Peptides against a protein of PDB entry 4CIC. Designs and how they scored, part 116

Target 1, 148 residues: chain A of PDB entry 4CIC
Amino acid sequence: KVSTKGHYGVQAMFDLAQHFGEGPVSLKSIAERQGLSEPYLEQLIAVLRKAGLVKSVRGAQGGYILAREPRDIKVGDIIRVLEGPIAPVESVSQDDPEHSLKFDFSVTKSVWEKVKKSIEEVLDSITLADMLKDAEEAQMAQGYMYYI
Target 2, 147 residues: chain B of PDB entry 4CIC
Amino acid sequence: KVSTKGHYGVQAMFDLAQHFGEGPVSLKSIAERQGLSEPYLEQLIAVLRKAGLVKSVRGAQGGYILAREPRDIKVGDIIRVLEGPIAPVESVSQDDPEHSLKFDFSVTKSVWEKVKKSIEEVLDSITLADMLKDAEEAQMAQGYMYY

## One batch from the design tools (peptide; made by RFdiffusion4, then SolubleMPNN)

Design b2_p21_1_s1 (from b2_p21_1, 12 letters changed)
Fold by OpenDDE base, seed 5:
Structure b2_p21_1_s1 (fold): chain B 148 residues (1-148), chain C 147 residues (1-147), chain A 21 residues (1-21)
Amino acid sequence: as target 1 above (148 residues)
Amino acid sequence: as target 2 above (147 residues)
Amino acid sequence: DIKLEPDSSIQLPDSDELDLD
């Protein structure tokens, strides 16, 4: 599972992608559309901005914009920024010495590395532009269902 | 991430696969080899047994065996038994009504469904027999480094 | 580290683990 942080981060970035080219969007408007608390969104946006995925615009019409075109932002980029590297298994913290006989089961580790790689490949194959296209296709499909 | 439960479950099942055909293995011996607490392993084995992946043998030489051949047990089967269906995103519990405007963002959901499918495909592509083969290959590679 | 949230069955541990729940 992607954490709530990753999930909401992708939602916020997707909202910014939908408004790409329309100018800065307020955090309040993103929060309202995405069903996020404004304080939580502020934390997400701060991380995304520091990573260079989002830009802040100052002024009366200020807010946030994508720092790159939607085609140049992968879902994997968003997740890595918010959550760090994709790890398939929790590194059992070395702090419990009694359970620390981590038999370096190289074989079980390799299974989880394959899972990690697969997740990375999927998330790196999806851009915000792909998500915009999928949304448009879904809207068209819904529109056709009402006219039949 | 696979939970500690899933991770240790795969380790325990792999230990049983390494001893497949040698007869029943005691929980104590599995726990010692895998660095698991015996009480924790008992909980895992109980779930795996109920799901029909492991059998218990009674008697003085009793213990546990795989219920199927290693080639007939996928890593995905073990994970689904221990953890249930692989879900890509935590279902935000409906209990916080203020955050419950789940805009059914069909698009974001589709991203996570793709991730889920990919994980399932990987885990369903790996059997305990594949893991045994990988272990043998790794042992051979280590043996050649010492010559 | 990408923390995956636990769904129904596959609970992934709380650390830098992808929770495949």
Scores: peptide ipSAE 0.022, ipTM 0.772, DockQ to the pose 0.144; fails the geometry check
Fold by OpenDDE base, seed 1:
Structure b2_p21_1_s1 (fold): chain B 148 residues (1-148), chain C 147 residues (1-147), chain A 21 residues (1-21)
Amino acid sequence: as target 1 above (148 residues)
Amino acid sequence: as target 2 above (147 residues)
Amino acid sequence: DIKLEPDSSIQLPDSDELDLD
């Protein structure tokens, strides 16, 4: 499962992509549209800003913008920034001595590496621009169903 | 990350696959070889048994065996039994009222569905027989490096 | 780390790990 943090991070970045070129968007407006708490969104945006995916604009009409064009931001980039490297297996915390025997059985590790690679390939194949296009296509399809 | 449960479940099933046709294997011997606690392995094996992936054999030489041939058990089957359906997004627990708004934004959902599908395809493409073959190939490669 | 969570109540650890279940 993508963590709640990764999920909401992609939602917040997609909201900024929908408003790309329209100027700065307030955290409040993103939170309202995406159903997120504003304090939680502040934490996500702080990480995304530090990674150079978003920019803060100061002033009365201040807020956040994408730091790059939607086509230049992959979903994989967002996930790596928020969650770090995509790991297929939970690192058994070294602090549980009974479970600390990471039996790094080479064959089971290879299974998880294949899963990791597949996820990375999918997430790196999807940009915010692709998501915008998919949203437009979905809206057009809904509009046609109301006219029939 | 595959949960520790899924990871250890695959390890335990692979151990049973390595001994397939040799008779019942004790939980103690699996636990020792796989570096697992025996009580934790008992919990995993109970779930796997209920799902019909393993069988219990009673007696002095009792233990567990695979219920099907290694070629007929996918890694995806093991994961689905232990963890349920592969979900790409953590279900925000309904109990956190501040995070309970599953904004099911259709476009973000589609991203996670693509991830889910990709994972399912990979895990359903790998059988315990494939893992056995990979282990044999790895052992042969190590043997050739020492000569 | 992308943690794939099973549909079961496996709480992802507080880390931004995508659990691949």
Scores: peptide ipSAE 0.022, ipTM 0.765, DockQ to the pose 0.084; fails the geometry check
Fold by OpenDDE base, seed 2:
Structure b2_p21_1_s1 (fold): chain B 148 residues (1-148), chain C 147 residues (1-147), chain A 21 residues (1-21)
Amino acid sequence: as target 1 above (148 residues)
Amino acid sequence: as target 2 above (147 residues)
Amino acid sequence: DIKLEPDSSIQLPDSDELDLD
């Protein structure tokens, strides 16, 4: 499962992508549209801004914009920023050193590395521009379903 | 991240695969080899047994065996048994219904479905037999590094 | 649940589902 943080981060970035070129979007408006807590969104946006995926614009029409074009932002970039490196396995809490026989079961690790790689490949294959296109296609399909 | 449950489940199943054909393996021995708590392993094995991936053998030389050949058990099968369906996104806790505007953002959902599918494909492409082979290859490679 | 936890603070919930962190 992508964490709630990653999920909401992608939603927020997608909202910004939908408004790309329209000027700054307020956090309030993103929160309302995405069903997110504004304080939670502030935390996400702060991280995304620090990573250079989002820019803040000051002023009366201030808010946030994508720092790059939607085509230049991968879902993988968003996830890595919010969540860090994709780890396929929970780090077994290091806290009980005695029973953590680090049997570095190289083989089981290799399975999880394959999973990791696969996830990375998928997430790096999807841009915000791809998501915008998919949204347009979905809207068109819904429109056609109402006319049939 | 694969949950600790999934991870340890795969480790336990792999241990059983390594001993496949040698007879029943005690939970104690699996726990010792895999660095697992025996009580925790008992819980995992109970689930795996109920799902028909493991069989219990009774008697003085009792223990557990794989219910199928290693080639007939996918990593995906183990994970599905232990963790259920692969869900790519955390279920937003249903508890605050007001702020859970289920904006069924179909598009974001589609991203996660793609991730899910990719994971399923990977996990379903790997059997315990494949893992055994990889272990043998790794041992051989280590053996060659020592010479 | 396969929790794919990223190396970072992405905590996937302890649910019995494959949590991709």
Scores: peptide ipSAE 0.023, ipTM 0.774, DockQ to the pose 0.136; fails the geometry check
Fold by OpenDDE base, seed 4:
Structure b2_p21_1_s1 (fold): chain B 148 residues (1-148), chain C 147 residues (1-147), chain A 21 residues (1-21)
Amino acid sequence: as target 1 above (148 residues)
Amino acid sequence: as target 2 above (147 residues)
Amino acid sequence: DIKLEPDSSIQLPDSDELDLD
């Protein structure tokens, strides 16, 4: 599963991609368009900025921009920054020392590793540019439905 | 991430697969081998039984068995039973009515649908029989390293 | 439903749900 953090992070990054080349976008405007709380978005953007996916622009027309072209940002890059490594299995917190015979059953681990790899491959195959293209195609399809 | 429930459920089902054809296995023995609490395992097995993946056998040598051959049980079947449908994104609980402009952003949804499909394909491609084979191969490989 | 892990800040209860990160 993608966390709410990952989900909203991808939404915020996609919003920035839609405005790429138009200059800095305010957090308020992103929050309004994406249905996010501004405080939550501030936290997401702070992480994304620290990771070098987003840049802050200062001044009266300040805000945020993508640090790279949309084609150079994978969904997987966003998820890794926000959520860390894609883990297929929740790390059973080590806190119960007695019964955690972590039989790291190599076999069950291998199943989850296959799942992980598959998720990574999908997320790394999708760029913000791909998402922009999909959005344009969807808008065209909707536009054609309104003219029929 | 697979939940602890899914993880332990697959472990318990795999234990039953390893003993398939040997007769009923007690929950206690599964719990001991898999490092699970017996009460937790009881809950998992109850769900798996209700879904028809496991059968209970009554009597002095009672316990649980797989309801099907290991080759006929996919990991995806186990996960769907224990966790329900594979959802790639956590359903934002509808509980905050005001700010849930569920912009069902079709584009972001499509990303998650691709992830979902990929997970489903992987989990549906792996049977308990495949896991048994992998375990045997791993044991052979370890046995050769000790020599 | 394979649950994705909540944001580290949102302590979702230890739901036995598959937190597919």
Scores: peptide ipSAE 0.021, ipTM 0.768, DockQ to the pose 0.134; fails the geometry check

Design b2_p21_1_s2 (from b2_p21_1, 13 letters changed)
Fold by OpenDDE base, seed 1:
Structure b2_p21_1_s2 (fold): chain B 148 residues (1-148), chain C 147 residues (1-147), chain A 21 residues (1-21)
Amino acid sequence: as target 1 above (148 residues)
Amino acid sequence: as target 2 above (147 residues)
Amino acid sequence: EIKLEPDEAIQLPDSDELDLD
């Protein structure tokens, strides 16, 4: 499961990518376009800013911009910032001491490690620039369907 | 995240695979070996049985067995039975009507679909027989380190 | 359905939790 936090973080970063080079965008405008609450978006943007993925611009036309070019930001970078390292399974062993039979199920752990690795590879293969390209291609395809 | 349900389901099925051909194993013995509560395991086994992955055997030496050979059960089959189809992102739109701005973020959806597909491919590439082999190889490697 | 709920969904788990819900 991509957490709502990860999902909305990618949406917010994609919105900033769509406006890259146009100057700073307000949180309000991002929230409206992405269907996010402004307070929730403020929390996400604070984390993304601290990680150096986003910059804040002050002033009347202030807001936020990407700190790097869309091609230099992977989806995996956004997810790692918001959710931390991609982990396969929470060790069930911490919270219930009675279930603390630490059966080192090395084999089952290895299954989840393979899943983790595959997710990381996919998310690290997709940049915000790739997402922009996919959006442009989708818009062109829709435009041609109305002319036939 | 693999849910605790998925994780424990795979553990329980792997335990049954380790005993495949030895006859039925009790839920108690599986629970003890896998560090699971017996009541929780009963719930998992009920779902797995209904899906035809596990069979119940009645009698004094009763219990459970795999319904198919370990090579014919993918990890993906276990996960789909316990958790349903691997969805990449629950549509946020259902539970919070105020956030129901169904922006068809087709592009963001496509990212999660790629992740889903990758997970499915991995889980469908691993059988209980592959897990048994990996366990045997790991045990052999540990045995050789002590000599 | 492994509802990868966007909330509960691909939580790229923190180091410990791969919830494939």
Scores: peptide ipSAE 0.021, ipTM 0.764, DockQ to the pose 0.171; fails the geometry check
Fold by OpenDDE base, seed 5:
Structure b2_p21_1_s2 (fold): chain B 148 residues (1-148), chain C 147 residues (1-147), chain A 21 residues (1-21)
Amino acid sequence: as target 1 above (148 residues)
Amino acid sequence: as target 2 above (147 residues)
Amino acid sequence: EIKLEPDEAIQLPDSDELDLD
């Protein structure tokens, strides 16, 4: 699963992508459109900004913009920034050293590495530009259904 | 991520697969070989048994066996039993109904559905028999490196 | 549900709640 943080981070980045080239977007407007709390969004945006995926613009019409074009931002890049490396298995807490015989059986590890690789491939195959295109196609399809 | 439950569940099922045809395996022996706590393994095995992936054998040489051949048990089957449906995104806690404007934007949902499908395809492509084969190949490769 | 969490030492939740956080 992508964490709630990753999910909302992708939503926020997608909102910024939808407004790319239109100028800075306020956190309030993103929060309202994406159904996010503004304080939570502030935390997400702070991380995304620190990672160089978004830029802050100062002034009365200030806010945030994508730091790169939507085609140059993969979903995988967003997830890695917000969640760190994509791991297929939760790290077993090291705290019980005696029973933490990490029998990381090479075979079970290989299963999880295959899962990891598949997730990475999917997330790295999807850009914000792809998401924009999908949204446009979906809107057109809905529009056509109202005209039929 | 596969939960610890899923991870350990696959380990336990793999241990049972390694002993398939040799008779019942005790929970203690699985726990020792897999580095699991016995109480935790009891809970995992209870779920796996209820789902019909393992069978309990009673008696002095009692324990557990796979309910099906290793080739007929996918990793995906184990994960679905232990963790439920493979979901790519955590269910946002429904508790804040007001701000839970689930703008499940169809597009973001589609991204997660692609992730889900990919995970399902991988997990459904791997059987316990495939894992056994991989283990055997790895052991042979290690054996050949010592020659 | 399969959760993806960062590398922080996630304490194994007790067996009942798959807190797949």
Scores: peptide ipSAE 0.022, ipTM 0.767, DockQ to the pose 0.121; fails the geometry check
Fold by OpenDDE base, seed 3:
Structure b2_p21_1_s2 (fold): chain B 148 residues (1-148), chain C 147 residues (1-147), chain A 21 residues (1-21)
Amino acid sequence: as target 1 above (148 residues)
Amino acid sequence: as target 2 above (147 residues)
Amino acid sequence: EIKLEPDEAIQLPDSDELDLD
């Protein structure tokens, strides 16, 4: 599972991507569009800003912008910033009693490593630009259904 | 992440696979080999039994066996039994305020659905028999390093 | 790190709980 933090972080970054090139967006406007609490979004944006994924613009028309183009931000980058490294299972290794067959642990670990790799590959294959494109395609499909 | 429950469930099922054809294994012996608490393992085994992945054998030499051959049990089957459907994200849909742009939700959802599908494909590609084979190969590799 | 704690399943938001913890 991606945490709620990761999920909302991707939503907030996607909102910023939709407004990329239109200037700064306020946290309030992002919160309203994405159904997020403004205080929670403020915490997320602070982390994303510190990681250099977003920039703050000061002034009356200030707010936040993406620090890079949507094509240069992977979903995996957002998740790694908010959650850290994608781990499929926490290293249960701490509670491995001295007598656990080391071998069984290694095989089970390899299963979770395969899952991790698969998640990383998927999240690193999706950019904010890909999400924007998917959104446009979905809007076109809905528009066509209303005209048929 | 697969939960601790899923992780330990796969370990317990793998232990049963290693002893497949040797007869019933006691919960105590599984717990000792896998480093699990016996009470926790008892709960896991109860769920796995109810789902028909394991069978109980009664008697002094009783215990548990796999209900199917190791090749007929996917890791994904174990996880689905213990955790339910493999979901990448809990449906945050309950707290979607009335004003959330339905469209943004759909695109974000599609990302997580792709992650789900990828996890399912991996877990459904691995059987207990594959894990046994990987174990044998690892043992052989270790044995060759000692000569 | 997505320290998916052992009990914190990889909560990917929309689909069924993979407790990837």
Scores: peptide ipSAE 0.019, ipTM 0.765, DockQ to the pose 0.157; fails the geometry check
Fold by OpenDDE base, seed 2:
Structure b2_p21_1_s2 (fold): chain B 148 residues (1-148), chain C 147 residues (1-147), chain A 21 residues (1-21)
Amino acid sequence: as target 1 above (148 residues)
Amino acid sequence: as target 2 above (147 residues)
Amino acid sequence: EIKLEPDEAIQLPDSDELDLD
């Protein structure tokens, strides 16, 4: 499950990727384009900035930029920053150590670890550059659908 | 994210798989073994029964059994019954149709659809029989660590 | 930490709340 925070974080980072090389983007402009509240986006950007995924630029044309090239930012990196480690199931074992000793618990845990690994692999396989490419391809496809 | 409901649902179904062929298992015994509250387990089992994954047996030795062989029940089947369709991201688009039209939204959606598909593939690749086998292998490994 | 909260229901996000928590 990807939280709203993760979802909107990826959207905001993708918006910054679309404007990469064009200079700083204002939070207001990102919020307007992505349909996010500016206060909510400010919180997201603060976390992303602290993690070194975005940079703040000061001045009249100030705002935010990606701290790295879009190809060097994985979706998984964004999610880990915003949500922490990808956990498919909370370890029920922390509160009851007696249950952690049950063999059945270990097998069920293994299932969820497989799910976790799969999610991580997918999210780590997708960069902001891949998303930009997919966007370009989709725009081209829409353009062709209007000409048919 | 797998909820507690799905987690415990898989545990309960796995317990029933371990006892498959031994006859009906009481909810109390499942609850005790899996560390679940009996009332919570009753709710889970009711859903699983309605979906046809478990059967209720009436009588003095009554309880629940798997409705199918462990090999014919995927983890994905259990999760879908308990949670509904595996959705990695809630569609933000339902409340604001104007946002659904933005190109950026479609790309982000595609990312989450890939995650969804990956989760589905994993959960559909694991049966209760696979879990039983993994349990046996782990018991053997523990047995070897004690020697 | 994507806490899979042991929320009673496997809330796969309803279509509205991607909670990666």
Scores: peptide ipSAE 0.020, ipTM 0.768, DockQ to the pose 0.128; fails the geometry check

